# Designs tried in a protein design run: peptides against a protein of PDB entry 7AE7. Part 264

Target 1, 321 residues: chain A of PDB entry 7AE7
Amino acid sequence: KVYKDLREFLEVLEQEGQLIRVKEEVNPEPDIAAAGRAAANLGKNQPAVFFEKIKGYKYSVVTNVHGSWQNHALMLGLDKNTSTKDQFYELNRRWDKFPVPPNVVKREAAPCKENVIDKDINLFEILPLYRINEQDGGFYISKASVVTADPEYPDDFNKLNVGTYRIQVKDRDRVGIQALAMHDIAVQLEKAEAENKPLPIAITIGNNPLVTFMASTPVGYNQNEYEFVGALQDGVPMDIVKSDLYDHLYVPAGSEVVLEGHIIPRVRTVEGPFGEFPGSYSGARLQCEVKIDRITHRTNPIFENLYLGIPWTEIDYLMAL

## One batch from the design tools (peptide; made by RFdiffusion4, then SolubleMPNN)

Design b2_p27_4_s4 (from b2_p27_4, 11 letters changed)
Fold by OpenDDE base, seed 2:
Parts: sequence; C-alpha cells; structure tokens
Structure b2_p27_4_s4 (fold): chain B 321 residues (1-321), chain A 27 residues (1-27)
Amino acid sequence: as target 1 above (321 residues)
Amino acid sequence: SEWEEEIAEREEALLAEHAAALAARLA
C-alpha cells in the first residue's frame, strides 16, 4: 500500500487499531503532552494520538505517528505484525530501486495549495502550538520536512535537501532553526551567508510518512530524498509540487502546511531551552532565523508534531529503521 | 554547559549510528 499524504496513513492506523482519536476538547498544555506520555506507556504497540479539538485553536494535532514498530510496518504497507527483521529486509529490497524520480504535479492538483496566507502571517492561527515539556523555552515544530537547495546549483535536483531540524517558533512569522555543521542545510546556508544572501526555505508539516522518514534519514549530499521515497514506495513515484515563492524548491503535494520563507543571512537568535529528552534540557543557543513569507495549507490542516517519551521516543523509531 | 555538550554528543551519536546503519546498507 502507498500513501499520498498523512491523512491516508492516519486512516490506516485507525483501521488497524494504531490510532487513538480524542474527540473531547483538550487544553494544549498539559493535556497533549500528558496523553502522549500515556500512549507511550501502553507498551510496545504505541498508537498515534489524534486530538480533534484543542482549546484556543481551530485545527487538530496528531502525535506519535511513527511511535511503534507496528506503525513502521504499516508505513511500509506491510502487516502490522511484521517482524523488525522482515521490515529491514523489505526496506533494503526497496532501497535498491533508488532512484525513483517524483511526479511533479500542477498547483491545482496539490492539496497543500488549497489555502494561501501571504499577509498578516500568524503561525498561531494555523498551528495548534504547545510546549511538549514544561521547561521548554518556547513552542517547537519538531517533525517538519525542511526543503532547501544549493544556492550555487539551485537547479540541481540531486542537491535538493529534505531534512528534519529542530524549529522553535520565535514570532508570528519567524522561526529559529538548528542547522548543525553535519547537516546538508548547513553547507547550503554557508554558501548563502558567504554572499550575504537569504537562503530560500520551505518548512513542510504533516507529510506522507515516508517523506518524514526519509527527511530523518541521512543521505548523500548529491542524493534526493524524494527519489528514495519513491524507492520505499516499491517504485511508485511520490507527488511533489513547485513552491509558490521559488522555482527551484519542490514540496510534497499532500503536505498539511507549507511555510515558505528565507533564512536571514548572518543573523542568529536565542533558541531554547529545549527538552531534548524527558527531564533533559539543552541550554540556550544562537540559531538561524527564518522569516515566513507565505503559507499554503490544506483545509482543516493537521499539525503533526513529535512525541518525546521514555523509554523510546518517536525519533528513536524514525532513526532505528 | 556540560549538559548541553552531553546532549549534543548524544544527538550526534544517534545521527552517527543512523548514518552508519545507512552506510552499511549502501555498501
């Protein structure tokens, strides 16, 4: 089975008993994080948790989408009881199909383009933002697939990077991003900053689960994550669409929310503290600042966010495959 | 802080372990 978007995957998780739907109105804090912790404590078969109603917000939240081996099996379109060994075997078999180039769809065919916000941008109107940990220094977007290109080779599709980075909301239209030197985005940013130019960026939220998986998976600088998604879909291309602001950036056609903007050159702002692990906080760091210039989103967008739990976090599952 | 370094090292170690697992698949 192949999924076009997050919604098709959530439907399968619900059918397979791997999604809990919370229909009652919850408080963003502490109820979302508390429910995530409760779900993590259900043992090996941790379900996703979908919150239909969040007090003070218009839209829904889903957490722990990748939070179990059953969810990973289903992501691969396998039986939920498929062993980890057989999941790895199938993953490796599909990996040999690389590259599988994506389909570029028209703007009118892309669900992520259903709505546009290009004025008076306010992230809090689109994303039900909450603190995951009580000591978090702000609101985090922890499960975004961030799209950037090489500013020296913007038309080289092989250098298009799709990565997962820690993002802190700084203002209505600004986020901080952690770009470590080992990440491909840091190479691209260094080139832009050398010329004192902005780096174009698209921050995509609520994707096809294989996009989120590949964005968390290190690949070569000259390898495109979308071509691996097609391989992991057993040779079925994924659908991408051109960004609205940039001719050289492509985003998943099915993204729930796309934040288009730029990294401001040579600007650093305070980020953190962040609860990297339950009870463990990094101190405040200076991180890059992104200005959001345009938002596109699906009608009734779902905010997919990471769950950080003990003993296994959702990120441990994303990184274990 | 010493704790920031330990967490950064742990994130780096997790990324390195993932990169090593991936490299072993590409090899």
Scores: peptide ipSAE 0.006, ipTM 0.357, DockQ to the pose 0.023; fails the geometry check
Fold by OpenDDE base, seed 4:
Structure b2_p27_4_s4 (fold): chain B 321 residues (1-321), chain A 27 residues (1-27)
Amino acid sequence: as target 1 above (321 residues)
Amino acid sequence: SEWEEEIAEREEALLAEHAAALAARLA
C-alpha cells in the first residue's frame, strides 16, 4: 500500500489498532505529553495518539506516528506483524530502486494549497503549539520536513534537500532552525550568507510518512529525498508541487501545513533549552532565524509533532532506521 | 560551555551513528 498523505496513513493506523483517538478536550500542557507517555507505556505496540480537541486551539495534534515497529511496517505498506528483519529486507530491496522521480502536480491538484495566509501570519492560529517538557525554552516543531536548494544551482533537482531539523517558534511569523555543519542545509546557507542573501525555505508539516522518514534519513548532497520516497513506495512516484514563493522549491502535495519563507542572512538568535529527555536539556545555542512570509494549509490541518518519551522515543524509530 | 560541547558531541554522535547505520545499509 502507498499513502498520498498523512491522513491516509492515520486511517490505516486506526483500522489496524495502532492509533488512539482522544475525543475529549485536552489542555495542550501537560495532557499531550502525558498521553504520549501513557501510550509509550502500553508496551511494544505503541500507537499514534490523535488529539481532536485542544483547549485554546482550532485544530488537532497527532503524535507518535512512527513510534513502533508496527507503525513502521504499516508505513512500508506491510502487515503490522512483519518482523523487523523482514522490514529491513524489504527496505533494502526497495532502496535499490532509487532513483524514482516524483510527479510534479498542478497547484489545483495539491491538497496543501486549499488555504492561503499571506498577511497577519500567526503560527499559533494554525499550529496547536505545546511544550513537551515543563523546562523547554519554548514551543518546538520537531517533525517538519524542511525543503531548501543550493543557491548556486537552484535548478539542480538533485541538490534539492529535504531534511528534519529542530525548529523553535520565536514569534508569530518567525522560527529558529538548528542547521548543524553536517547537514546539507548548512552548506546551502553558507553559500547564501557568503553573498549576504536570504536562503529560500519551505517548512512542511504533516506529510506522507515516507517523506518524514526520508527527511530524517541522511543521503548524499546530490541525492533527492523525494526520489528515495518513490523507491520506498516500491517504484510508485510521490506527488510534489511547486512552492508559491519559489519556482525551484517543491513541497509534498499532501502536506497538512507549508510554511514558506527565508533564512535571514547572518542573523543568529538564542535557541533552547530543549528537553532531549525528561530532566535532560540541551544547552542554549545560537541558531538561524527564519521569517515566514506565506502559509498554505489543508482545511482543518493536523499538526504532526514528535513524541519524546522514555525509554523509546519516536525519534529512536525514525533515526534507528 | 563544556556541557554544551558534550551535548553537541552527543547529538553529533547520534546523528553520525544514524548516518553510519544508514550508510552501512546503502553500501
Scores: peptide ipSAE 0.000, ipTM 0.333, DockQ to the pose 0.026; fails the geometry check
Fold by OpenDDE base, seed 3:
Structure b2_p27_4_s4 (fold): chain B 321 residues (1-321), chain A 27 residues (1-27)
Amino acid sequence: as target 1 above (321 residues)
Amino acid sequence: SEWEEEIAEREEALLAEHAAALAARLA
């Protein structure tokens, strides 16, 4: 099976008994974290947790979408009881189908374009933001697929990068982003900053689970993550759409929320601390700042987030290999 | 907390295993 968006995947997770729906109103803190703790304690077959009602917010949160081998099997459109070995075999077989170019859909056909906010931007009106860890320095967006391009080659689709980065909410229309030297986004940012130009960015939230998977998987600078998504869909192209602000940035057509904006050149602000591991926090550091200029979103957008902060050091380690 | 940590560790370990498997193929 191939999924167009997060919603189609969540429907399958629920049908397969791999999603718990929390229908009662919860407090953002500490109830989201606490309920996820309870879900993780269910053992190896960890379900996603969908919070329908969050006090003080309009929209829902889903967590632990990728949090089990059963969910991973279902993401690949396999039987949930497919062995880890067979999942790896199938992943590997499909990988050899790269590249599978995406379909560019019309704006009117893209669910991520259902609603537009281009003035008085407030991230807290769209995203049910919460602290994952009590000692976190703020609210994090941890499962975003961040789209950037090479500013020297903006029309080279092979240089379009879709990556996962630590994003801290700074203000109603500002986020900090961790762009480390080993990340493709850092190469693109360096080129923009050399000319003192903004780097165009689209931060996409609540995607097709294979987009989220590929955004967290290091690939070559001249390889497009969307073309790997098509490969992992066993040769079925994914659907993408042009961003509203930038003709050269393409976003998943089914994204729940798209934050369009720019990295402010040569500006650095304090980010962190962030809980990466049990009892371990990354230190505060100076990170890039993004101005959000436009939001597009689905009606009743679902905020997909991690249960906990990711040990970004593992991503850093993997990108350094 | 231990479970958030376990889920994040599992999501990351899954991502890590896939990235390592990918790196081994690109090498």
Scores: peptide ipSAE 0.007, ipTM 0.373, DockQ to the pose 0.018; fails the geometry check
Fold by OpenDDE base, seed 1:
Structure b2_p27_4_s4 (fold): chain B 321 residues (1-321), chain A 27 residues (1-27)
Amino acid sequence: as target 1 above (321 residues)
Amino acid sequence: SEWEEEIAEREEALLAEHAAALAARLA
């Protein structure tokens, strides 16, 4: 089974008993994080948790989409009871199919283009933002597939990077992004900043689960994550669409939300607000600042966000593959 | 916050583990 988007995957998760729907209105805090923790405590068979109604917000949240071996098996289109060993075997077998070039679809065929916001941008109107932990200094977008390109080679599709980065919402139309030196985005940003130019960016939320997986999977600087998604789809190309602002950036056609904008050159902002807890020597991390210039989104967009819990996080499962 | 750092460190450690696991598969 191949999934075009998050919604097709969530449908399969629900059919397989790997999705819990919370139909009652919840508070963003602490209910989302608490329900995620409760789902994690269900043992090895951790379902995704879909929150249909969030107080103060219009749209839904889903968490823990990748949060179990069953969900990973289903992501690969395998039986949910496929052993971890057999999942790895199949993953490796499919990896050898790289590269599988994506299909570029027309704008009109891309679900992520159903709605456009190009003025009066307010992320809080589109994303049900919440703190994962009460001590979080802000709202995070923790499960975005971030698209950037090499500013010296913008037309080199092999240098198009799709990565996962920690993103903090800073304002209605601004986010902080942690671009570590080990990330391809940092190399691209360094080139842009050398010329004091903005780096074009598309932050994509709520993707085909293999896109999210590959965005969390470091590949070579000259390797395109979308071509690996096609490989992991057993040779079925994924669908991408050109971004609205940039001819050289392509986003998943099925993304729930696409935040298009630019990294402001040579600006670093402190992550936070840090709650001044006396005694935590936790060094304030400097983030790059992204200005959001355009949003495209599906009708009734689903905010896919990371679940962080003990003992197993969704990341642990994303990372264990 | 300490928790944000723990989260980020976990995300980084996990990203590094994936990188290592994938690098080992690409080798």
Scores: peptide ipSAE 0.013, ipTM 0.354, DockQ to the pose 0.023; fails the geometry check

Design b2_p27_5_s1 (from b2_p27_5, 16 letters changed)
Fold by OpenDDE base, seed 1:
Structure b2_p27_5_s1 (fold): chain B 321 residues (1-321), chain A 27 residues (1-27)
Amino acid sequence: as target 1 above (321 residues)
Amino acid sequence: SAAELAAQVEAQRAKQEALLKEAQAAA
């Protein structure tokens, strides 16, 4: 099974008993995080948790989408009871199919383009934002696939980067992004900042589960994550679409939400803490700031966000394979 | 300084709380 988008994957998770729907209206805090922790305590087969109604928000949240080995097996289109060993074997087999170039679809064919917001941008109207941890410095977008390119080689598709970064909401139209030196985005940002230019960016939320997986998987600077997604789909290309603001940035066609904008050059603002340091500010750092200039989104967009809990976080599964 | 950073964190948190309340009131 290949998934075009998050919704197709959530359907399979539900069919396989790996999705819990919370139908009652919940408070963003603490109920989302609390319910996620409760789901994690159900044992080894941790389901995704879908919150249909969130007080003060129009749209839904899903968490823990990748939060179990069963969900990872299903992501690969395998039986949910496939062993971790066999999952690893299959991943390695498919990895060797790289590169599998994506299909570029027309704007009209891309679900992420169903709705556009280009004025009076307010992230709180589109995303049911909440704190995962009580001591978080703010609201986080923790499971986004962030698209950037090399500003010196904008037309080199091999240098297009799709990565996962910690993103804190800063304002209605601003986010902070943690760009560590080891990330490809840091190299690209350095080049832009050397010229005092903005770095174009597209922050994509609620993707094909293999996009999210590859965005969390380190690859070479001259390797495109979308071409690995096609490999992991056993040779089936994924669908991408050109961003609205930038000719050189491509986003997953099926993204629930796309935040298009730019990293402001040579600006650093406080970001964090994010759950790692309860009662401490040692996790806070000066980080880059993104101006959001345009939003495209599916009708009734689903905010996919990371589950953080014990004993295993969702990221532990994303990084373990 | 650590104190300045802490103050910035609290200011940011307060700002985000205000934005959330505004959004919830408009919904």
Scores: peptide ipSAE 0.312, ipTM 0.811, DockQ to the pose 0.821
Fold by OpenDDE base, seed 4:
Structure b2_p27_5_s1 (fold): chain B 321 residues (1-321), chain A 27 residues (1-27)
Amino acid sequence: as target 1 above (321 residues)
Amino acid sequence: SAAELAAQVEAQRAKQEALLKEAQAAA
């Protein structure tokens, strides 16, 4: 099975008994985090948790999408009971199919383009934002696949980077991004900042689960994560679409929400703290700031966000493969 | 300083909470 978007994957998770649907209205805090912890206590078969109704928000949240070996098996289109060994075997087998170039679809064919917001941007109207951990310094977008390019080689598709970064909401139209020096985005940002230029960015939320997986998987600077997604889809290309603001940035066609904007050059603002693991917080630091200039989104967008719970976090599974 | 950073964190947290309340009131 290949998934075009998050919704197709959630449907399969639900069919396979790997998704809990919470139909009752919940409070963003503490109910989302509490329900996640409760789901983690269900043992080895940790389901995704889909919150249909969130008080004060219009749209839904899903967490723990990658939160179990069963979910990872299903992500690979395997039987949910596929052993971890066999999952690794299949992952490695498919990895050798790289590169599988994506299909570039037309704007009108991309679900992420169903709605556009280009004025009066307010992230809180589009995303049901909440603190993942009680002690977090703010609201985080923790499962975004962030798209950037090399500003010196914007037309080199092999240098297009799709990565996962810690993103803190800073304002209605601003987010902080943690760009570590070891990440490809840091190289690209350094080039832009050397010329005091903005770095174009697209922050994509609610993707095909293999996009999220590959965005969390380190690859070479001259390797495109979308071409690995196609490999992991056993040779089936994924669908991408050109961003609205930038000709050189491509986003997953099926993204629930796309935040298009730029990293503000040579600006650093406080970011954090964030509870990356239960009981552990990364300290607050000065980090980059992104201005959001345009949003595109699916109708009734689903906010996919990270689950952080005991005993295993969703990160543990994303990093274990 | 650590104290200045802590103050900035709290100020930012307060700002975000205000934005949330505003958005919820408009919804």
Scores: peptide ipSAE 0.306, ipTM 0.818, DockQ to the pose 0.838
Fold by OpenDDE base, seed 3:
Structure b2_p27_5_s1 (fold): chain B 321 residues (1-321), chain A 27 residues (1-27)
Amino acid sequence: as target 1 above (321 residues)
Amino acid sequence: SAAELAAQVEAQRAKQEALLKEAQAAA
């Protein structure tokens, strides 16, 4: 089975008993984190948790989408009880199909383009933001697939990078991004900053689960993550669409929310702390800052965010494969 | 509310700056 978007995957998770739907209104803090911990205590078969109503917000949150081996099997379109060994075998078999080029769809055919916000941007109106951990220095977007390109080769599709980075909300229209030297985005940012130019960026939230998986999987600088998604879909291309602000950036057609903007050149602001793992906080550091200039989103967008809890986090599964 | 949460971001900036200074003084 192949999924076009997050919603198709969530439907399958629910059908397979791998999603808990919370229908009652919850407080963003501490209820989301508390419910996530409660779900983690259900054993190794940890379900996703979908919060339909959040006090003070209009939209929903889903967490722990990749939080079990059953969810990973379903992501690959396999039986939920497929062994880890067989999942690895199938993943490796499909990996050899790289590259599978994506389909570029028209703007009118892309669900992520259903709504546009281009003025008076407020991230708190579109995303039900909350502290994942009590001691976090702010609100984090932790499962975004971030799209950037090489500023020297903007038309080279093979250099288009889709990565996962820690993103802290800094203001209504600003986020901090942790771009470490080992990440492809850091190479691209260095080139832009050498010329004192902004780096165009699209931060995509709530994607096809294989996009999120590939964005968390290191690949070569000249390899496109979307072409691996097609390979992992057993040769079925994924759908992408051109960003609104930039001709050279393509985003998943089915994204729930797309934040388009730029990394401000040669600006560093305080970011953190963040509890990346239970009981461990990364300290505050000077990091890059992104200005959000435009938002596109699906009607009633779902905010997919990372679950961090004991004994296993989603990151443990995303990095294990 | 969204407004209350937004106000918390500003309050956390001051805390983050303090933590950064502490980390830098210890390094």
Scores: peptide ipSAE 0.223, ipTM 0.690, DockQ to the pose 0.059
Fold by OpenDDE base, seed 2:
Structure b2_p27_5_s1 (fold): chain B 321 residues (1-321), chain A 27 residues (1-27)
Amino acid sequence: as target 1 above (321 residues)
Amino acid sequence: SAAELAAQVEAQRAKQEALLKEAQAAA
């Protein structure tokens, strides 16, 4: 089984008993995090948790999408009871199929383009934002696949980077992004800032689960994560679409939400703290700031966000293979 | 300083809470 988007994966998770649907209205805090922890405590069969109704918001949240070995097996299109050993074997077998170039679809064929917001941008109207941890410095988007390019080689598709970065909401149309020196985005940003130019960025939310997986997996600077997604789909290309603002940025065609904008050059603002693990907080730091200039989204977009809880975080599973 | 950074964090947190309340009131 290959998935075009998050929705196809959530359907399979639900069919396989790997998704809990919460139909009752919940409070963003503390109910989302509390329900996620409760689901994680149901044992080894840690399902995704889908919240249909969130007080004060129009749209839904899903958490813990990658939060179990069963979910990982299903992500690979395997039986949910496939052993970790066999999952690893299959992942390695498929990895050797790299590169599998993506299909570039037309704008009208891309679900992420169903709706556009290009004025009076307010992230709180499109994303049901909540604090993951009680002591977090604010609201985080923690499971986005962030697309950037090399500003010196914008047309080199092999240098297109899709990565996962910690993103704090800063304003209605502003986010802080943690671009560490070890990340490919930091190399690209350094080049842009040397010329005092903005770095174009697309922050994509609610993706094909293999996109999220690859965005969390380090690859070479001259390797495109989308070509690995095709490999992990056993040679089936994934679908991408050109961003609205930038000819050189491509986003997953099925993304629930795409935040298009730019990193403001040579600006650093306070970001954090964030509880990366229960009871463990990263300190506040000066980090980059992104201006959001345009949003595209699916009708009734699903906000996929990271589950952070005990006994295991979702990060543990994303980095375990 | 650590105190200045803490004050900035608290101010930012308060700002985000205000934005949430505003969005919830408009919904």
Scores: peptide ipSAE 0.308, ipTM 0.824, DockQ to the pose 0.805

